Peptides against a protein of PDB entry 3S8F. Designs and how they scored, part 290

Target 1, 157 residues: chain A of PDB entry 3S8F
Amino acid sequence: VLTLFVAVPSLMTAFTVAASLEFAGRLRGGRGLFGWIRALPWDNPAFVAPVLGLLGFIPGGAGGIVNASFTLDYVVHNTAWVPGHFHLQVASLVTLTAMGSLYWLLPNLTGKPISDAQRRLGLAVVWLWFLGMMIMAVGLHWAGLLNVPRRAYIAQV
Target 2, 166 residues: chain B of PDB entry 3S8F
Amino acid sequence: DEHKAHKAILAYEKGWLAFSLAMLFVFIALIAYTLATHTAGVIPAGKLERVDPTTVRQEGPWADPAQAVVQTGPNQYTVYVLAFAFGYQPNPIEVPQGAEIVFKITSPDVIHGFHVEGTNINVEVLPGEVSTVRYTFKRPGEYRIICNQYCGLGHQNMFGTIVVKE

## One batch from the design tools (peptide; made by RFdiffusion4, then SolubleMPNN)

Design b2_p27_4_s3 (from b2_p27_4, 15 letters changed)
Fold by OpenDDE base, seed 5:
Structure b2_p27_4_s3 (fold): chain B 157 residues (1-157), chain C 166 residues (1-166), chain A 27 residues (1-27)
Amino acid sequence: as target 1 above (157 residues)
Amino acid sequence: as target 2 above (166 residues)
Amino acid sequence: LLELALLVYNSSIAMLLSILPMVNEAL
């Protein structure tokens, strides 16, 4: 009940952010249905990290609805699906948001911009993190659907 | 102009909110699809039954493992299972192939899991409550029961076996 | 509470790890 209650506001917030991103991209010269995406500042790890977090949160949010479903809970409850969901939400969205926040916060606190090398390294870090998290999450969700148990050291599959 | 930008954002929000509503229906459809695909063979109970966990080992249908498997009709059985720290009773559980089995599972101590490999049987077992799962084993053999809820130091070693006989 | 603690813990680790590419020039 509570999960479903927060789902609607969360979706509204997410799509509001998407609207803001579209507007920003268009202001930066992006055109067409998807051209605005390319116009966003993908060279800034402070931007990329939270956005990747949001992308990971989309399937996680869908999974949240699944987990909150009375009937579907019988399928996924106490399987590897649940850790997969948690890692998408926490280790993707929260972690990447924290990473992105740091890339913004430290330069502002010190008054010194990050070097180009640090920027590139930061981009590599957040992209690699996202990739790793997506692989792990997909694997865990898939395993969960194959009835791999949570909190067990063995699996039939 | 900040005001113009704000109005433009609002216009985009309308489109994205409409998309959001559409996605809700997509999620519902995905839920329905997943349910239809993954719930075959398991019928959960629609009622809550309660027992006294302090006496369940001494009296009632769970007290004697030798009497745990009860034939309730032609090709129908009820199995009274205890999940406890750290195992299952009876163990093994012996049932015939093709019979409709109603598992009545409870715990005398703490919360446990009852996850039967190779099946969709996966329920939490709470002291004081009876978990009911209906299932028909189509293939003979051994099915391992796994505890998938942390229940103490011996949790990782808590296993049972269902033997399905031809 | 445990999940909140883990959230804080993991977030802290993520933040600390994220400092590595920045510490030399930012501090």
Scores: peptide ipSAE 0.017, ipTM 0.687, DockQ to the pose 0.025
Fold by OpenDDE base, seed 3:
Structure b2_p27_4_s3 (fold): chain B 157 residues (1-157), chain C 166 residues (1-166), chain A 27 residues (1-27)
Amino acid sequence: as target 1 above (157 residues)
Amino acid sequence: as target 2 above (166 residues)
Amino acid sequence: LLELALLVYNSSIAMLLSILPMVNEAL
């Protein structure tokens, strides 16, 4: 019964992270309801990667509540839905955060800044990764709702 | 300057409050949608029942596959199914169309899955525990049983069949 | 006070979302 209360600190954290992003955007000159988003450093793969991870994590988090609910889990358990959830949580947020961390860490460790070409390549990588992950995740969730089993190479549909 | 700062902070807070409210409605709507569209026909779980996995093959209702299908009423059957590495017993499971079937499923070895294609039957089978699933097949034909829980080297080949007779 | 109010508000939303499945399971 108390297990679902784990969602409380998670949601609080999510809103806090979002607030931090808004604050940062406003400090960078962003104005209005959405102007602060545009003001964020979207030209830096070290920033873009974890932010895209966060975006993927939002629906994944909602799915977490579903998976933790007894009645709802009955519908989705051991279906393709579950891999879809995990790919949003691990292969999106964790992986993109790791990628972003490398784009920051390696230049600092080596003392060599990344070239403009490397920066552009990094941006391409993280955006393409995010796009692919979203397509795959939507597909897996959809398949799961159609009762496609996980851990099986065959399905009814 | 303090007044301007205060107004800016208030605007920021109001924005996040509005956002949080919006998200609340989105999440509630998503939950409601899921419940409305996908929870129809939920198979009720039975009471927790335990068995000894070490003796289930030797004695009791699971021991003889020829006696696995038991008629319990005019249009009611209980089917005692074993999920094992790597298959199901009995196989095929033969049941009549339109009858209420109570599956009593257990495992003598490791955890398996019992996923019946074309149905909402999808349960994990634990050694020492009896999984109970109630279902009525409306259409005759063959329904494939898939193991959707990894159970060893032969997991991918672990299939069964339910044959629904007219 | 405003920060506290926001925190309480957000926490309440999270709690409501958590309670809804519990109520559903109990009914």
Scores: peptide ipSAE 0.014, ipTM 0.720, DockQ to the pose 0.030
Fold by OpenDDE base, seed 1:
Structure b2_p27_4_s3 (fold): chain B 157 residues (1-157), chain C 166 residues (1-166), chain A 27 residues (1-27)
Amino acid sequence: as target 1 above (157 residues)
Amino acid sequence: as target 2 above (166 residues)
Amino acid sequence: LLELALLVYNSSIAMLLSILPMVNEAL
């Protein structure tokens, strides 16, 4: 009954992070309802990576509610849905955040700024990673809803 | 300048409040959709039943595969299924079409899965516990049982069959 | 149905609680 209350801190964090992004964007000159988004530093892979991770985490979090529900878990448990969920949580958010942190950490540790080529490569990597993760996650969730079993090499569907 | 800043702050705060409320409805809608589309046809057990996994093969309703299918009423059956490393018994499970089948599934050894293709029957089978699933097969034929919980070296080949007769 | 109701209830509370910091800042 109280299981879903675990979502409270996560939701609070999510909205706080979103607010922080808005403040940052507005501080950088963004105006209007969505103009602050454009003002964010999308040219920096250290920024883009964790933000993309956050975007993937949103549907993953929604899936967490499903997985925590008794009735809904019966439907999705041990299906491809579950891998779809945790790939959004771990392979998207955590992994992209780790990538982003690396893009910040290495220049600081070495004292050498990243080259423009490295910056562009980093952007390509994180965007491609995000795209691949979203495709896989959608596929896994879809397969799960079609009752494709987890940990099986064959399925009727 | 201070007044303009204050108005701007109020505007984005109002926006985020609206967004949060909208997301609430989205989550509710997704939950409702999932329930409506995928929960029909299987009724899980509401009460926990326990058994001794060390004796379940020797005594009780799971001991004899030949007596695993028990008619409990008109067009109603209970099937006592064992999931073990690495298979199911009885195998095949023979049930009539259109009958209400109550599967009572347990394991003598390790945790297994009981996933029936073509149905939404999908439960974990724990030693010492009885998983109960109610289902009515509307179409005759063979339904494959798949173990979807890792149970050892032979897990990937652990299959059973339900034969639904006319 | 009870499980669904509880799920909706808990989820709603979670969402409302997550909005409180925003409301507090707005006041």
Scores: peptide ipSAE 0.013, ipTM 0.722, DockQ to the pose 0.089
Fold by OpenDDE base, seed 2:
Structure b2_p27_4_s3 (fold): chain B 157 residues (1-157), chain C 166 residues (1-166), chain A 27 residues (1-27)
Amino acid sequence: as target 1 above (157 residues)
Amino acid sequence: as target 2 above (166 residues)
Amino acid sequence: LLELALLVYNSSIAMLLSILPMVNEAL
């Protein structure tokens, strides 16, 4: 299965990123099991956005395994589950990463840092985006498990 | 400098791997539960079968809706269903309660869905392939068939009915 | 070593998923 094959590099990447974050957090003075998380630059939307994307990608990745499974795909195929998975992967990870990249790229291209107001606005945007996406994703996955079909305006439940 | 960082990162990666393994058991347990719950009553009943979508309407078991329901044994039926733009045939499908029903579904035109409300029957129907699903209706009544694969302008109105009689 | 561990991880997932249909049939 191609999905399971590419899962190896994906997991390697995920663990590497997580390890890098922990290392960075500890370098920034974080201590203990979770202290390194608090030490990360949560005041920077260029950091927060892709991290939130990664967090959304975790359940999406699990869903990918489900979708790739013969037996499990039978359960979720053509249900609201699939859009839920899709939005986690694209609208969370990809979109938030793009947003984060933008927050980094524009200041670098212009040579000017973003203002404090822009920074705060950026933080609000990415957090609200993430929140909305998680709510939608949970709802879609739930509906999918209840056998609500995709591409139909009617539902069993 | 890079070496030191690399060593430290590897140590943290081991921790994250352990965490992932622990979570794996949780996820697998949940998936197993979901599988056991949602697949009950629906059994894939056949191997891959192929048909010619260009002739399926004219010849073979799908050609005559009046002959679509075939009794294959005591309390056992095969139902040959066509999903087409935009509906199902036969419509309604009439089957007895408690009988083992083998649905053999194909399409003469484009890809459709075959989703039976109130059941776990949910398959895509591809032209040239026969989708086979086995199910036993325990409750009498009407079960609506819906198309959950976009198939054209009339997709949203593509419905069928299974009537389960005592 | 980490790569091997990840391979084991993914293989375990695949293995567990592969037996689920069997378990489902047995139940």
Scores: peptide ipSAE 0.014, ipTM 0.680, DockQ to the pose 0.031

Design b2_p27_4_s4 (from b2_p27_4, 16 letters changed)
Fold by OpenDDE base, seed 3:
Structure b2_p27_4_s4 (fold): chain B 157 residues (1-157), chain C 166 residues (1-166), chain A 27 residues (1-27)
Amino acid sequence: as target 1 above (157 residues)
Amino acid sequence: as target 2 above (166 residues)
Amino acid sequence: LKELLLQVYTSSVAMLLSILPMVNEAL
């Protein structure tokens, strides 16, 4: 029971980030319950990348709770479910955050802003990455529920 | 106005934190309700059974593959399985259809996996510990055992077979 | 692409729904 309390700080952090996004969106002129989301700078890959990472992290976090649950872990342990979880956490959130950081950091370090073409390419990259990660993650989780083992090149299904 | 901005940020943070706490309460309440109204399908943790991995091959019930399958009662068997680098012993494991099988699995070397395709048997095998799995095969045929825990260079080729006889 | 996205969506929903019985059994 106490083990699951580890989720509390994580949830607090997640909602704090959401609060920051809401504030930013409202500051940018967004109004209403969801209007602030549209007002966020979706034309900036340095912003879009980590946000997409966060979106992928939500189901990943839910999976984390599943993996930490004694009885539920019995079902998913050492199946394709676990790699699916990892890809959402590491290959989605961490990787996209790193990508986003680079889109901001490199121009600032070099003193050369990215061109409009580079910006558009960056947006395409992060969206395609996110899409691919979601497809793969869903597939891995689904396979895991079908008892496909991890760390094996063969499966019954 | 920096002060106003900070105050606004704090207000949003407080709102989201309050929401978080409310949701936490809801989830806890749902868990409590479920626990109160439903029997948890938790498999009780059995007694931790330990074995010396350094001697398990020389003495005891795992030492002789020919004696690995032990009939313990009418339509009941215990199978003493070793998972080792890189295979299973005995291999194949032969058991009757419809019999209640208790697998007692351990390792003499490193951690292995014991994943039986077509079943819900999926356990890690630790040196020094005995994993116990109870299962009844309803269908005759061959069931492949897969090692799903990395155990070395030959991990990918570590397979076993359970043959269920009619 | 639409078909693929639909499949991903439906699979995701199915996956999430499949967890509910497990949670119910675990709790």
Scores: peptide ipSAE 0.012, ipTM 0.729, DockQ to the pose 0.042
Fold by OpenDDE base, seed 4:
Structure b2_p27_4_s4 (fold): chain B 157 residues (1-157), chain C 166 residues (1-166), chain A 27 residues (1-27)
Amino acid sequence: as target 1 above (157 residues)
Amino acid sequence: as target 2 above (166 residues)
Amino acid sequence: LKELLLQVYTSSVAMLLSILPMVNEAL
């Protein structure tokens, strides 16, 4: 139960980041309740990748609360649910953040800006990665709820 | 400039915090729903029972697979199960339909899993500890036991069977 | 340090060797 207290600072961080994004979007000319989202630099893979990672982290974080709950963990523990969870956390957020970081870092290290073609390819890569991760994660969570075991090559379902 | 930006961000944080509070209630509701729909048959945590993994095969209730199934009442049984590298003992486990079964599961070697397909029985088995699971099989047939905790090179082949007799 | 390096080496070799049975089983 005490483990659930970790959710508090995590949520605070998440909403702080969201607030920063809203501020940035409004500075870029976005107006209204949702207009600031459209104003964010969605043409930059260095921005898009981490943001997509954050989006994947939301359901992952919710799943973390489930996994840390004694009663709910009884249902999902050592099922496909667990891999679904950490693929959202590690293979989505961490990986996409790393990918995004490279799109920023490499141009700075080499002193050469990325070409428009490279930018477009980068966008395609991160969006496809995100899509694939979401499909896999949803599938794993669903399978877990159907009692498909973790670390087994065979299942009844 | 950084300070000005920080102050501006704080204004937006208030809105997001309000949103977070609202979402908190939504999440609580979802958790409550999940508990109501998926927690049927959850076994409460009992007292930690310990055993010596070095002697469990030699003496005690786990030592003889032929005596692993013990009738404790008119329709109640205790089954002493060993999970080991790489299998289960006894195998098969034979129990009657409709009886209340208390599984006492331990390991003589490494950590294993005890996942019974078609049931909500899913526990980790630790050397030196006894896992207790209570279940009543309503349907006769064969139920496969799967090890869902990596335990070595033979992990993928570690299966058992529970046979429920009419 | 030598013991640590030896452990890292042996564990790495063991990990690599452990793949062989899996490949053999898959083929």
Scores: peptide ipSAE 0.000, ipTM 0.704, DockQ to the pose 0.012
Fold by OpenDDE base, seed 1:
Structure b2_p27_4_s4 (fold): chain B 157 residues (1-157), chain C 166 residues (1-166), chain A 27 residues (1-27)
Amino acid sequence: as target 1 above (157 residues)
Amino acid sequence: as target 2 above (166 residues)
Amino acid sequence: LKELLLQVYTSSVAMLLSILPMVNEAL
């Protein structure tokens, strides 16, 4: 009955993080409704990675509401929908956050800043990772809706 | 300066709270869409039914595959299906087209899946519990049953068939 | 279906009610 109520703390957290990003962007000189986004440090892979993870987590969270519903879970359970969901949650948010953390941690531990080449490579890695995850996730969710079974090498489609 | 900062923070909070509320409705709409498109045709049971997995092969409605299909009324059947390592019984399951079929599915051993291709029938089968699914086959033909829950070394080869006759 | 609708309804109401205190604090 109150299954979806579990999503409330997560939503609160998500939008608080978003508010923090807005505040940070405005402190960096961003103005207007969306100008603060452009003002964020998109040249830093330590920033970009976890933010992309958060973006992937949004549709994953929406799917989580579906998966948590008793009746809706009946529809999606043990289909390709499920791996689509947790790839957004784990392989997107968690993994990208870990990647981003590395870009902060290593320079901090070694006392040496990353080179410009390393920075550019890092940006390429996290963006490509995000793109790949989004493609895979969309495909898996779509397949799940077409009743492609999980843990089977054969399907009706 | 502090007052201005405080007002700015409050404005951001109000905006994001409003957005949060709006997104809740979006999620509800997505749920509604999913229900409207994928829940038709299969009615799950609302009551938990228990069985003893150690005796289900020996006694009761699952014991004899030849008696697994029971007519319960005009154009209504109950099919007692056993999912086991590694197959289904009866196999094939023969049912008439257009009849309301109530599948009563259980397992004598481990957890299995019961996914019927071409339908929205997709349930896990737990030892000691009976999964109940109601479905009406509108088209004659063969429908493959796929196990979509890992159940052992033979899981990938665990298939069954439902034959819908005119 | 009835159970599902009831769940969706109840959960939605609960979520909305939980946000009200936050909105009140922000206003």
Scores: peptide ipSAE 0.018, ipTM 0.722, DockQ to the pose 0.071
Fold by OpenDDE base, seed 2:
Structure b2_p27_4_s4 (fold): chain B 157 residues (1-157), chain C 166 residues (1-166), chain A 27 residues (1-27)
Amino acid sequence: as target 1 above (157 residues)
Amino acid sequence: as target 2 above (166 residues)
Amino acid sequence: LKELLLQVYTSSVAMLLSILPMVNEAL
């Protein structure tokens, strides 16, 4: 109950962020239900990284509710599910946000914008990172549901 | 301008809230499905029992592995399992097929795991606490017990066996 | 089973109640 209650501020924050993104996209000329998404600055790794982090955090947050549920904890506890959850939370959201922050911070500190080559490389890094994280996370969650144990090098399945 | 922006954001938040509400129902349904498919066969006792980890090896029901399997009724057994660095006792655990088995598991040293492959038995074992799991083995054979909680240098080699007899 | 049902119920109620602050903020 408490965990679910403390999840409320996080959900509210997520809604606020999403709303802010939609507003920003519409200000940039996006139209329709999804046009605002396309209007966002997807060419900027400082933007793309944290957004992808947020996308990864959504299933991670759902997993957090699962992990905090008394009944479902019996299913997922000490299985590969848990590492899957952690990787979404830490290696997706936190790491990608840090990467994005770096792409913003360094140019601002140095007073020099990133080159086009650096920008393209940054985009590649962020997208590849996200893809790898999603593959790993899905695999770990899947394995966890199949009762693959955490912290063991062997599994029946 | 800022006020207008806030109103616009609130409108978008309402949409996202509606979406989240819909997803909430999806999650509830998934929870129900998961419970229906994954919880069958294991009944957590929900009872907190404590034991002194410093004496559990010397006295009480965990002290003698030869007496660890206790028949408590017709087709009912209690098995007192000790998880330690680095193994389980008794090993093997021998139980009859079709019998209702109550595992009483504790540790004399550090936290261990008790994960029985081929079953949904998966509990942590804490020193000073007794983990209780009720299970009925429907199929005869050998079931491997693995430790899924890091417990030291020998963690990866910490195994046990449950032998279910016909 | 009874305990599981109770837990599911409690969790569901908690989840539903958790939207109230969000609704309040959104309205």
Scores: peptide ipSAE 0.007, ipTM 0.677, DockQ to the pose 0.073

